# Peptides against a protein of PDB entry 5D63: the designs that were tried, part 138

Target 1, 292 residues: chain A of PDB entry 5D63
Amino acid sequence: SLRRGIYHIENAGVPSAIDLKDGSSSDGTPIVGWQFTPDTINWHQLWLAEPIPNVADTFTLCNLFSGTYMDLYNGSSEAGTAVNGWQGTAFTTNPHQLWTIKKSSDGTSYKIQNYGSKTFVDLVNGDSSDGAKIAGWTGTWDEGNPHQKWYFNRMSVSSAEAQAAIARNPHIHGTYRGYILDGEYLVLPNATFTQIWKDSGLPGSKWREQIYDCDDFAIAMKAAVGKWGADSWKANGFAIFCGVMLGVNKAGDAAHAYNFTLTKDHADIVFFEPQNGGYLNDIGYDSYMAFY

## One batch from the design tools (peptide; made by RFdiffusion4, then SolubleMPNN)

Design b2_p21_1_s4 (from b2_p21_1, 16 letters changed)
Fold by OpenDDE base, seed 3:
Order: C-alpha cells, then structure tokens, then sequence
Structure b2_p21_1_s4 (fold): chain B 292 residues (1-292), chain A 21 residues (1-21)
C-alpha cells in the first residue's frame, strides 16, 4: 500500500507530472500535466498523500505549495470532468477529494481513482505539453492505458526512515541519543539546501570562541531551514529535513556541532558543515547526539 | 573531551531546543 508522504507524481507514458497551475490556492485552479526537472523541488508538483483511517488505500492529496486539495469537480463520473485544486482538509469526508490509490497491473505505477465517482485521474490523450488537461475518466484497475498510470516518486521520509538511515551510518558514537521532532520530512536537493544556507547569512558569519561557535552555526542552519519551510509551503503536516548533531572525534579530544541531511536515495545521511557549506561523508566526528 | 563535557553540551542544546518549542 502507498505510504503517507510527499510525492512527485509522474505519468507512466510521457515525461509529465501532475501540476497545480501557477500553484494557485484559488478554488477551481486547474490541475494539469507539466514538464519537470529531475532532482529539483518542482514547486507546484508536490503532493502530500494523507491516508484516510479505516478506508483502505484511500487518501487526500494536498498540494504542498498551495495547501489545497485535488478535487474532482462536482464529483461527476462523466469522462472529461475537470480535476482542480480546492480548499479542503486532510481527513475530509467529501468524496470529491478522496482518492483510492493502488498499484496498476504493471506492478510499478499507480492508478488514482476517485472514491465517489470511481473514475480515474487521466492525462487526456497522453498529451505531454505543458498545461495538458488532467481529468476524471472511465477506466478499470486492470487496464494498461498509460494515460491513467502514475509513478509516485517519494520526496519525503518518515521519522522512522530517517532514524534507520542514521543508525546504519558508520560515524555514530556508541553513546548516541537521537531526538525526533517531527513525523514526515521533505528531503531537499543539496542545491536548495545550500541556497538556504547562503540566504541565512551564515557564509558571512564569523566564528567566535564560545559566543558564536559550532553549535550556533548548526542551530542557525536548522532555524533557517525551518523558516524557509514555513515561508515556502502552505500545506501542514510535514517538516523540512535538517538535522543537528553533536560529535566527538576519534581521539576523544575535540567536540563539534554540525548539520546533516539525507542522500538522494534517502538511504543514508550526509554531513553538512554550516561554517563553510561543505557536504561530507566523513566530517571527522562520531555523533553522540542528534535532533531532527 | 570528557563525558561530563559531552553531557553539558547536550544539556545546553536540549534546553535551547525546549525553549523554542
């Protein structure tokens, strides 16, 4: 079954993603097919899938940018019915905004069925052009039509997944204690992470003994990421991944505070030095404490 | 560094975190 998380939803037939036009929060904003750039944020094309309790394989889909929800217009079962962004809530009972999402017959892609109408989210005619119509359309779960098949590229991790990534890293001290602050984390590309670092002013900050040293840099970076998240996205129920670690070197004669994020495949962590903006697989310290 | 120094650093950081919550 599909896990709760943030997804980039890509058509199985053409290089097009489900896009909320202009990221607008207005009711009735068209959801359309649009090109995307791999390994980027794709601002208007991220969707938080929230599973509905006690309703098998059924979700709401909240656009991360606008905070609005995928909505089948009037819940109509007519082929060609518009799919739009519309105000809603994560656990709504409105069948216009409830989507059953299950694997297609190919075992890799998913189909997205409206709970009420039983029609499927369809990239009309498989049109790969920007702004192509996405609509509810008749179909069956077993059909191989790529117009109704979607890859769900997961862009977030759960706290448990993050914990697991940390646990398998070789640079963790035996006395390690981790503190989990949130449940689901959007994982940023390094380019975006670096840009947040630059915009925070940290590149120009001066290291000063005790008064502004490693812990201040690390906390400032986390604060900057938090602020960026709050300022960038209207959806709730997730955080932006940015961890803080305290570590000790192998000799045991030096301590350091630093940041970390997840690798592209979400399987490992990579260390980030907020004093110089560097990414390292080995920062020279073993972590005995982290919060994220 | 000593375990005491590690614990002190951890404590201070956690206190800052809790104050922000």
Amino acid sequence: as target 1 above (292 residues)
Amino acid sequence: ISDAEKEEMEKRLLEKLKEAE
Scores: peptide ipSAE 0.026, ipTM 0.512, DockQ to the pose 0.603
Fold by OpenDDE base, seed 4:
Structure b2_p21_1_s4 (fold): chain B 292 residues (1-292), chain A 21 residues (1-21)
Amino acid sequence: as target 1 above (292 residues)
Amino acid sequence: ISDAEKEEMEKRLLEKLKEAE
């Protein structure tokens, strides 16, 4: 079954993603097919899938940017019914915003069925052009029509997945204590992470003994990422991944505070030095504490 | 973190920066 998380949803037939037009939060904003750039944020094309308790394989889909939800207009079962962004809540009972998401017959893509109408999210005519209509359309779970098949590219990690990534890293001290602050984390590309670092002013900050040293840099970076998240996204129920670690060197005579994020495949962590903006697989310290 | 630890951290940081040049 599909896990709770943030997804980039890509058509199985053509290189188009499900896009909320202009990222607008207005009710009735068209959801359309749009081109995307791999390994980037794709701002208007991220969707938080929230599973509905006790309803098998059923979710709401919240646009991360607008904070609005995927909505089948008037819940109509007519083929060609518009799919739009609309205000809602994660655990709504409105069948217009409830989507059953299950694997298609090919075993890799998913189909998105409206819970009420039983129609499927359809890239009309498989149109690959920007702004192509996405609509509810008649279909079945077992048919192979690529217009109704979607790849769900996971862009986030759960706290458990993050914890597992940390646990796999060799630079963790035996006394390590991890503190999980959130449940789901959007994982940023390094380029975006670096840009946040640059925009924070940290590159111009001077290391000063005690008054502004490693812990201040590390916390400032986390704060900058947090603020960036708050300023960038209207959806709730997730965080932006940026960890803080405290570590000790092998000799045990030096300590350091630094940041970390996840690798592209979300399987490992990479260390980030907020004092110089560097990414390192080995920062020279073993972490005895982390919070993220 | 002691002053000595911070000095060592600074030293290490500077060394890393030099290596990156």
Scores: peptide ipSAE 0.020, ipTM 0.428, DockQ to the pose 0.046; fails the geometry check
Fold by OpenDDE base, seed 1:
Structure b2_p21_1_s4 (fold): chain B 292 residues (1-292), chain A 21 residues (1-21)
Amino acid sequence: as target 1 above (292 residues)
Amino acid sequence: ISDAEKEEMEKRLLEKLKEAE
C-alpha cells in the first residue's frame, strides 16, 4: 500500500505533473497538468497523502503549498468532472475528497479513484500542455490507459527512514543518541537548502569564541529551515528535514556542532557546515548526538 | 516525541553543547 508521505505525482504517459493552479487556496481552484523540473521543489505540485484509518488504500491529498485538498466537484461520476483544490481536513468523511490509490496493472504506476464516484483522476487526452485539464473519468483498475496512471515520487521520509539513513553512516560515534522531533520530513534539494542558509544571514555571521560558535551556527541553520517551512507551506503534519549533530574527532580532543540532511535517494545523510555552507560526506567528526 | 525524550534531549544538550568548538 502507498505510505503516508509527500509526493510529486507525475503522469505515466507524458512529462506532466498534477499541479494546483497558481498554488491558490481558493475553493474551486483548478488542478491541472503542468510541466515540472526534476530535482527541484515544484512548489504547487507537492501533495501530502494521508491514509484514512480503517479504509483500505484510501487517502486525502493535501496540496502542500495551499493547504487545500484534491476535490472532485460535486462528487459527480460524469466523465469530465472537474478536479479542484478545496478546503478540507486530513481525515474528512467527505467522499469528494477521498481517494483510493492503488497500483495499476503495470505494477509501477498508481491509479487514483474517487471513493464516492468510483471514477479516476484523468489527464484529459493525455495533454502535456501547461494547464491541461485533469478530471474525473470512467475507468477500471486493470485498464492500461496512461491518462489515468500516475507515478508517485516520494519527496519525504519518515522518521524511521531518517533513522535508518543515520544508522548506515560510518561517521557515528559509539555513544550516539538520536532524538526524533517529527514524523515526516520533506527533503530539500541542496540548492534550496543552500538558499535558506544564504537568506538566514549565516554567511555573514562572525564566529566568536563561545558566544557565537559552532553550536550557534548549527542551531541557527535549523531554526532558519524551520521558519522557511512555516512561511512557505500552508499544509500541516510534516517538517522540513534539517538535523543538528554534535561530534567528536577521532583523536577525541576536539568537538564540533554541525548540520546534516539526506541525499537525493534518501538512503544516506550528508553533512552540512553552517559556517561556510559546504556539503561533506566526511566532516571529520563522529556524531555522538543528533536531533532532527 | 514524549516528554521523557524531550527532557533527556534537553539534558544532553546542556551537558554536551558547550563542549563543541
Scores: peptide ipSAE 0.019, ipTM 0.420, DockQ to the pose 0.082; fails the geometry check
Fold by OpenDDE base, seed 2:
Structure b2_p21_1_s4 (fold): chain B 292 residues (1-292), chain A 21 residues (1-21)
Amino acid sequence: as target 1 above (292 residues)
Amino acid sequence: ISDAEKEEMEKRLLEKLKEAE
C-alpha cells in the first residue's frame, strides 16, 4: 500500500516525470511529461498523495507548487482524455480527482487508475519530450505497458519516520526528549538547505556571548527554512524538515545548539552547524532535546 | 552540564520558539 507522502512520479519507460505545466494554479492547466534532475527539488513535479479514508488504495494527488489537484477532464473514460490541474480538496468525493494507485505486475512500479472512469494515467506514446501529453487511457492492472507504469520516489518523511531515524543515531543522550511539530516533512537536498542558510544572513552573523550564540543561530536557521517553505509552496498539510537540537559533550561540561536534517535515503540524520554551514556525522555532542 | 542547566536551556529555547509562533 502506498503511504501518504510527497512523491516525485517518474515514468518506468523513459526519463520523464509527471509535471504540472509552468506550475500554474489555473483550472485546466495541462499535466505533462517533463525531464527532471535527480537529487534536486523539481519544483513543478512534486505531488502530495493523500489517502482517502475507507476507500482502499485511493488518493488525491495535490501538486505541491500550485496547490491544485490531478483531475481527469469530465471523468471521461475515452482514451486520450486530458489530465489537468484543477482546484480541489484533499478528501474530495469528486471521482475526477480520485486515483487508485497500486503496484503494477512488475512489483516495483505503480499504475494510477482513475476511480470513476477506470482508465489509467498514460504517458502518450511514451514520449520523452518536454511537454508530452499525459492522458487517461484504457488498460488493465496486469498489462506491462510502460506508458502506464510509474515509479513513486518518496521525497518526504512522516514524523514517525523522522523519529525512527533519530533513534538510530549514536549521538543521542540518554535523557533525550523529542518534540514533533508537524506530521509530514519534505526533505531537502543539502544544496537547497545550504542555499537557504546562505540567504538567511547567518554566514555573516557574529557570535556574541548569550545575546547571539548557538541557540540563536539554530533557531534562525529553522525560521529561515520555515519561511522558505511558506514562500515557495501553495499546498498545505506538510512542513519542510529542519530540526533543532540541544546537546552536551562527552565530558558533560559543555552544551551546544545546532540543526539537523535527514540523509538522502531518509534512514539517518546528519548534523548541521549553522555557525559555519557544515554537515557532520558527529558534531561532538549528544542530543538531549530536539524540535522538528 | 547538570540536569538543571539542561532543563533551563530547554526552557529558554521553548520560550523563543513560542514567541516565534
Scores: peptide ipSAE 0.028, ipTM 0.510, DockQ to the pose 0.809

Design b2_p21_2_s1 (from b2_p21_2, 15 letters changed)
Fold by OpenDDE base, seed 4:
Structure b2_p21_2_s1 (fold): chain B 292 residues (1-292), chain A 21 residues (1-21)
Amino acid sequence: as target 1 above (292 residues)
Amino acid sequence: DVEELRRLFAEARAALAAELA
């Protein structure tokens, strides 16, 4: 079963992703196929899948950038019906915006069926060109047509998954207390994380005893990431992952405040030093407190 | 002890800055 989360949705047949054209929030904005760049933020191509309670395998799909929802125009069952962005809510009862998402016959890709029409999201003719039509189209769950098969590349983690990643890390103190601030987190590529760090002004910030030292740098980084998230995305119900830790060294005679994020595979944490922008697997401290 | 660790944080972080400089 597909988990709640943010996904990059890629066609199984051609290197094309489900894209909200121009990231526009206007009702009726076309959803189209578009090229993408791996390991980057593909701004118009991220979708928050929200599972509908008590409706098996059924979701709304909110475009992260626009805050609008995937919508089958008029809920029509006719092949070629437009799929567009449209205003909505995460737990809508509008069948135009309800999508049953289950594994295809290949066991890896998914098919996306409109709850009402029972038609499937289709990259028309498997067209790999930018702006290619995506439409509702007749199909079956067992059909092998790659025009209707999609890989769901998960771009986020739940708070529980983040907690588990922290728990697996060897640099956690026995007295550790973690404080979870949100429920779902978009995990940024390091390049994006670093760019936010640069844009925050922290690289030019001067360390000053107590008045602006390690804790200030770490909190400033988290604040910068939070602001970046608020300024970049119109969807709600998720945060941008950036943690703060307080740690003590092995000797127990020094302490530090620093940041952390998740590795590319989301299985582990990596430490980030906001005073120099470095990523480290071992920052030399064991965390006794974190919030994220 | 968490309170002891908090104390260490307050008292020892300056030395780290010098190391990073």
Scores: peptide ipSAE 0.028, ipTM 0.600, DockQ to the pose 0.062
Fold by OpenDDE base, seed 5:
Structure b2_p21_2_s1 (fold): chain B 292 residues (1-292), chain A 21 residues (1-21)
Amino acid sequence: as target 1 above (292 residues)
Amino acid sequence: DVEELRRLFAEARAALAAELA
């Protein structure tokens, strides 16, 4: 089954993603097909899928940017019914905002069925143009029509997945203790992570003995990412991934505080030095403590 | 142990700045 998480939802037939037009929080804002750029944030095209307890394979889909939910207008079963952003809650009972999401017949893409109407989210005519209509449309689970098939590209990790990535990294000390602060994390592209670092002022910050040294740099970076998250997204129930580590060198005579994030495939961590903005697979320290 | 690592952190962090500069 589809896991709770943040997804970029791409059509299986054409390079178009499910986009909330202008990222608007207004009720009735059209959801449309729109082009996307790989390895970027794609601001209006990220959706938090929240599974409904005790209802198999059924979710709400919250737009990260607007904080509104995918909504089938009037819950109508008519082909061509508008799919819009609308105010809601993660665990709503409103069938207009409940979506059954299961694998399509091809085993890789998903279909998105409205719980009430039993119609499917459809990129009308497979139109690849920006602003193309997305609507509820008649269909069946076994049909191969790519207009109704969607790839769910996971853009987030659970705390457990992050923990697993840390655990298999070779630069973790035997005394390691990790402290998980949140449940689900949007993983940023390095370019975005770096931009946050630049905007924080850290590149121009001066190292000063004890009063502003490695731990201050690392905490400042995490604070900057946290603020960026709060300022950028209206949805709740997730965090932005940015970890802090304390580590000791191999010789056991030096220690450091630094940051880390996840690689693109979410399988590994990469270390980030907030004093110079560098990414490293080996920062020269083995972590004995992390929080993220 | 963890306490020793904490000690190393407190004592060694200043020297690290020179390495990074």
Scores: peptide ipSAE 0.029, ipTM 0.604, DockQ to the pose 0.062
Fold by OpenDDE base, seed 2:
Structure b2_p21_2_s1 (fold): chain B 292 residues (1-292), chain A 21 residues (1-21)
Amino acid sequence: as target 1 above (292 residues)
Amino acid sequence: DVEELRRLFAEARAALAAELA
């Protein structure tokens, strides 16, 4: 079954993603097919899938940028019915905004069925052009039509998944305690993470003993990421991943504060030094505390 | 002191949780 999370949703037939046109929050904004760039944010193409309690395989899909929800116009079962962004809530009972999402017959892609109409989200004619129509269309779960098959590429991790990634890292002290601040985290590409660091002013900040040293740099980075998240996205119910760690060296006579993020595959962590913007697999310290 | 820092951050996290409750 599909997990709660933020997804980039790509057509199985052509290199096109589900895009909310112009990222607009207006009711009735078209959802369209659009090209994307791998390993980038793809601002208008991220969707938070929220599972509906006690309704098997059924979700709302919230556009991360606009904060609006995928909506089948008038809940119509007619082929070609528009799929739009529309105001809503994560746990709505409106069947126009409820989507049953299950694996297709190929076992890798998903199909997205409207709960009420039983029609499927369809990239009309498999059109790969920017702005191509996405509509509700008749179909079945077992047919192989790629117009109705979608890859759900997960762009976020749960707190439990982040915790597991930390636990796998060899640079964790035996006294480690982790503190989870949120439930779901958008994981940024390193390029975006670095840009936030640059924009924060930290590259020009002066190290000063105790008054502005390692912990200040690490916390300032986390604050910068938090502010970036708040300023960038209208959806709620998620955070931007940026951890803070406190570590001790092997000799036990020096401590350091630093940041960390997740690798591209979300399986591991990588350390980030906010004093110089470097990424390291080994920062020279074993973490005894983290919060993220 | 590693243990002191650990304690302080634990207390801060607990305080935050209480404020949000």
Scores: peptide ipSAE 0.024, ipTM 0.478, DockQ to the pose 0.059
Fold by OpenDDE base, seed 1:
Structure b2_p21_2_s1 (fold): chain B 292 residues (1-292), chain A 21 residues (1-21)
Amino acid sequence: as target 1 above (292 residues)
Amino acid sequence: DVEELRRLFAEARAALAAELA
């Protein structure tokens, strides 16, 4: 079953993703097929899937950028019915915005069925062009039509997944305590993470004993990421992953504060030094505390 | 002091959790 999370949703037949046109929050904004760039943010193409309690395999899909929801126009079962962004809530009872998402017959891709109409999200004619129509269309769960098959590429991690990644890292002190601040985290590409770091002013910040040293740098980075998240996305119910760690060296005679993020596969953490913008697999310290 | 830093951050986290509850 599909987990709660943020997904980039890509057509199984052509290199096209589900895109909210212009990222607009206006009711009735078309959802269209659009090209994407792997390992980038793809701003208008990220969707938070929120599972509906007690309704098997059924979700709302919130566009991260606009904060609006995938909506089948008038809930119509007619083939070619527009799929649009529309205002809503994560746990709505509006069947126009409820989507049953299950594996397709190929066992890898998913199909997205409107809960009310029982029609499927369809990339009309499999058109790979930017702006291609996405519509509700008749179909079945078992047919192999790639126009209605979608890969759900997870762009986020749960707090539990982040915790597991930390636990696997060899640079964790035996006294480690972690503090989880949120439930779901968008994991940024390093390029985006670095750009936030650059824009924060930290590259030009001067280390000063106690008054502005390692902990200030690390917390400033986390604050910068938090602000970036708040300024960039209208959806709620998720955070941007950026951790802070306190560590001690092997000799036990030095401590450091630093950041960390997750690797591309979300299985491991990588350390980030906010004083120089470096990514390291070994920062020279074992973490005894983290919050993220 | 590693333990002091640990304590301070733990307390801060607890305070934050209480504020957001």
Scores: peptide ipSAE 0.023, ipTM 0.492, DockQ to the pose 0.097

Design b2_p21_2_s2 (from b2_p21_2, 15 letters changed)
Fold by OpenDDE base, seed 3:
Structure b2_p21_2_s2 (fold): chain B 292 residues (1-292), chain A 21 residues (1-21)
Amino acid sequence: as target 1 above (292 residues)
Amino acid sequence: DVEELRRLIEEARRRLEAERA
C-alpha cells in the first residue's frame, strides 16, 4: 500500500507530472500535466498523500505549495470531468477529494481512483504538453492505459526512515541518542539546501570562540531551513529535513556541532558543515546526539 | 560548549516527550 508521504506524481507514458497550475490556492484551479526537472524542487508538483483511517488505500492529496486538495469537480462520473485544486482538509469526508490509490497491473505505477465516482485521474490523450488537461475518466484497475497510470516518486521520509538511515552510518558514537522532532520530512536536493544556507547569511558569518562557534552555525542552519519551509509551503503536517548533530572525534579530545541531510535515495545521511557549506561523507566526528 | 548544549537539549526533549504523552 502507498505510504503517507510527499510525492512527485509522474505519468507512466510521457514525461509529465501532475501540476497545480501556477500553484494557485484559488478554488477551481486546474490541475494539469506539466514538464518537470529531475532532482529539483518542482514547486507546484508536490503532493502530500494523507491516508484516511479505516478506509483502505484511500487518501487526500494536498498540494504542498498551495495547501489545497485534489478535487474532482462536483464528483461527477462523466469522462472529462475537471480535476482541480480546492480548499479542504486532510481527513475530509468529501468524496470529491478522496482518492483510492493502488498499484496498476504493471506492479510499478499507480492508478488514482476517485472514491465517489470510481473514475480515474487521466492525462487526457496522453498529452505531454504543458497545461495538458487532467480529468476524471472511466477506466478499470486492470487496464493498461498509460493515460491513467502514475509513478509516485517519494520526495519525503518518515522519522523512522531517517532514524534507520542514521543507524546505518558508520560515524555514530556508541553513546548516540537521537531525538525525532517531526513525523514526515521533505528531503531537499543539495542545491536547494545550499541555497538556503547561502540566503541565511552563514557564509559571511564569522566564527568566534564560544559566542558564535560550531553549535551556533549548526542551529542557525536548522533555523534557516525551518523558516524556508514555513515561507515556501502552505501545506501542513510535514517538516523540511535538516538535522543537527553533536559529535566527538576518534581521539575523544575534540567535539563539533554540524548538520546532516539525506542522500538522494534516502538510504544514507550526508554531513553538512554549516561553516563552509561543504557536504562530507566523513566529517571527522562520531555523533553522540542528533535532533531532526 | 557542545557538551553543555547536549545536556540542555536532552533535558528539553525529555520535557517535550512527557508533554506529548
Scores: peptide ipSAE 0.021, ipTM 0.494, DockQ to the pose 0.069
Fold by OpenDDE base, seed 5:
Structure b2_p21_2_s2 (fold): chain B 292 residues (1-292), chain A 21 residues (1-21)
Amino acid sequence: as target 1 above (292 residues)
Amino acid sequence: DVEELRRLIEEARRRLEAERA
């Protein structure tokens, strides 16, 4: 079953993703096919899938940027019915905004069926052009039509997944204690993470003994990421991943505070030094505390 | 003070968890 999370949803037939046009929050904004750039934040193409309690394989899909929800216009079962962004709530009972998402017959892609109409999200004619129509269309779960098959590329991690990634890292002290602050985290590409760091002013900040030292840099980075998240996205129910660690060196005579994020595949962590913007697999310290 | 920071974080965590209940 599909897990709660943030997804980039890509057509199985052509290199096109489900895009909320212009990221607009207006009711009735078209959802369209659009090109995307791998390993980047595709701003209008991220969707938070929220599972409906006690309704198997059924979700709302909230556009991360606009905060609006995928909506089948009037819940119509007619082929060609528009799929739009529309205001809503994560746990709505409105069948126009409820989507049953299950694996297709190929076992890798998903199909997205409207709960009410039983029609499927369809990239009309498999059109790969920017702005191509996405609509509700008749179909079945077992047919192989790529117009209705979608890859769900997970762009976030749960707190449990983050915890597991940390636990696998060899630079964790035996006394480690982690503190989880949120449930789901958007994982940023390093380029975006670095840009946030640059924009924070930290590259020009002066290290000063105790008054503005390693912990201040690390906390400032986390604060900058938090603010970036709040300023960038209108959807709720997720955070931006940026951890803070406290570590001790092998000799046990020095401590350091630093940041960390997740690798591209979300399986491991990478350390980030907020004093110089460097990414390291080994920062020279073993973490005894983290919060994220 | 690293130990002070740890304390503050732990306190904040406890408050957050309590608010979630």
Scores: peptide ipSAE 0.012, ipTM 0.480, DockQ to the pose 0.060
Fold by OpenDDE base, seed 4:
Structure b2_p21_2_s2 (fold): chain B 292 residues (1-292), chain A 21 residues (1-21)
Amino acid sequence: as target 1 above (292 residues)
Amino acid sequence: DVEELRRLIEEARRRLEAERA
């Protein structure tokens, strides 16, 4: 079954993603096919899938940018019915906004069926053009029509997944204690992470003994990412991944505070030095504490 | 001071956990 998380949803037939047009929060904003750039933040194309308790394989899909939800217009079962962004809640009972999401017959892509109408989210005519219509359309679960097949590229991790990634890293001290602050984390590309770092002013910040040293840099980065998240996205129920670690060197005579994020595949962590913006697989310290 | 920060954070987290219980 599809896990709760943030997804970039890509058509199985053409290089097009499910896009909320202009990221608008207005009710009735068209959801359309749109091109995307791999390994970047595709701002209008991220969707938080929230599973409905006790309803198998059924979700709401909240656009991360607008905070609105994928909505089948009037819940109509007519082929060609518009799929739009519309105000809603994560655990709504409105069948216009409830989507059954299960694997397609190919075992890798998903189909997205409206709970009420039983029609499927369809990239009409498989049109790869920006702004191409996405609509509810008749179909079956076993059809091979790529217009109705979607790859769900997971862009987030749960706290448990993050914890697991940390745990398998070789630079974790035996006394390590982690503190989880949130439940689900959008994982940023390094380029975006770096840009936040640059925009924070940290590159120009002066190291000063005790008054503004490693811990201040690390916390400032965490704060900058948090603010970036709050300023960038209207959806709730997730955070932006940026960890803070405290570590000790092998000799045990020096400590350091630094940041970390997750690798592209979300399986490992990579350390980030907020004093110089560097990414390292080995920062020279073993972490005895983290919060993220 | 990294050790002081660790202590403060841990204490704060313990308080939060207690509040959640």
Scores: peptide ipSAE 0.022, ipTM 0.497, DockQ to the pose 0.071
Fold by OpenDDE base, seed 2:
Structure b2_p21_2_s2 (fold): chain B 292 residues (1-292), chain A 21 residues (1-21)
Amino acid sequence: as target 1 above (292 residues)
Amino acid sequence: DVEELRRLIEEARRRLEAERA
């Protein structure tokens, strides 16, 4: 079954993603096919899938940028019915915004069926052009039509997944205590993470004994990421991943505060030094505390 | 002082949990 999370949803037939046009929050904004750039933040193409309690394989899909929801216009079962962004809530009972998402017959891609109409999200004619129509269309779960098959590329991690990644890292002290602040985290590409660091002013900040040292740099970075998240996205129910660690060196005679993020595959952590913007697999310290 | 920071964060976390109870 599909897990709660943030997804980039890509057509199985052509290199096109489900895009909310212009990221607009207006009711009735078209959802369209659009090109995307791998390993970047595709701003209008990220969707938070929220599972509906006690309704198997059924979700709402919230556009991360606009905060609006995928909506089948009038819940119509007619082929070619528009799929739009529309105001809503994560746990709505409106069948226009409820989507049953299950594996297709190929076992890799998913199909997205409207709960009420039983029609499927369809990239009309498999059109790969920017702005191509996405509509509800008749179909079945077992047919192989790539117009109705979608890859769900996971762009976030749960707190449990982050915890597991930390636990696998060899640079964790035996006294480690982790503190989880949120439930789901958008994981940023390093380029975006670095840009936030640059924009924070930290590259020009001066290290000063106690008054502005390692802990201040690390906290300032986390604060900058938090603010960036709040300023960038209208959807709720997720955070931006940026951790803070406290570590001790091998000799046990020095401590350090630093940041960390997740690798591209979300399986491991990488350390980030906010004093110089460097990414390291080994920062020279073993973490005894983290919060993220 | 990193050790002091750890202590303060842990204390704050405990207080937060108590407030949510």
Scores: peptide ipSAE 0.022, ipTM 0.495, DockQ to the pose 0.067

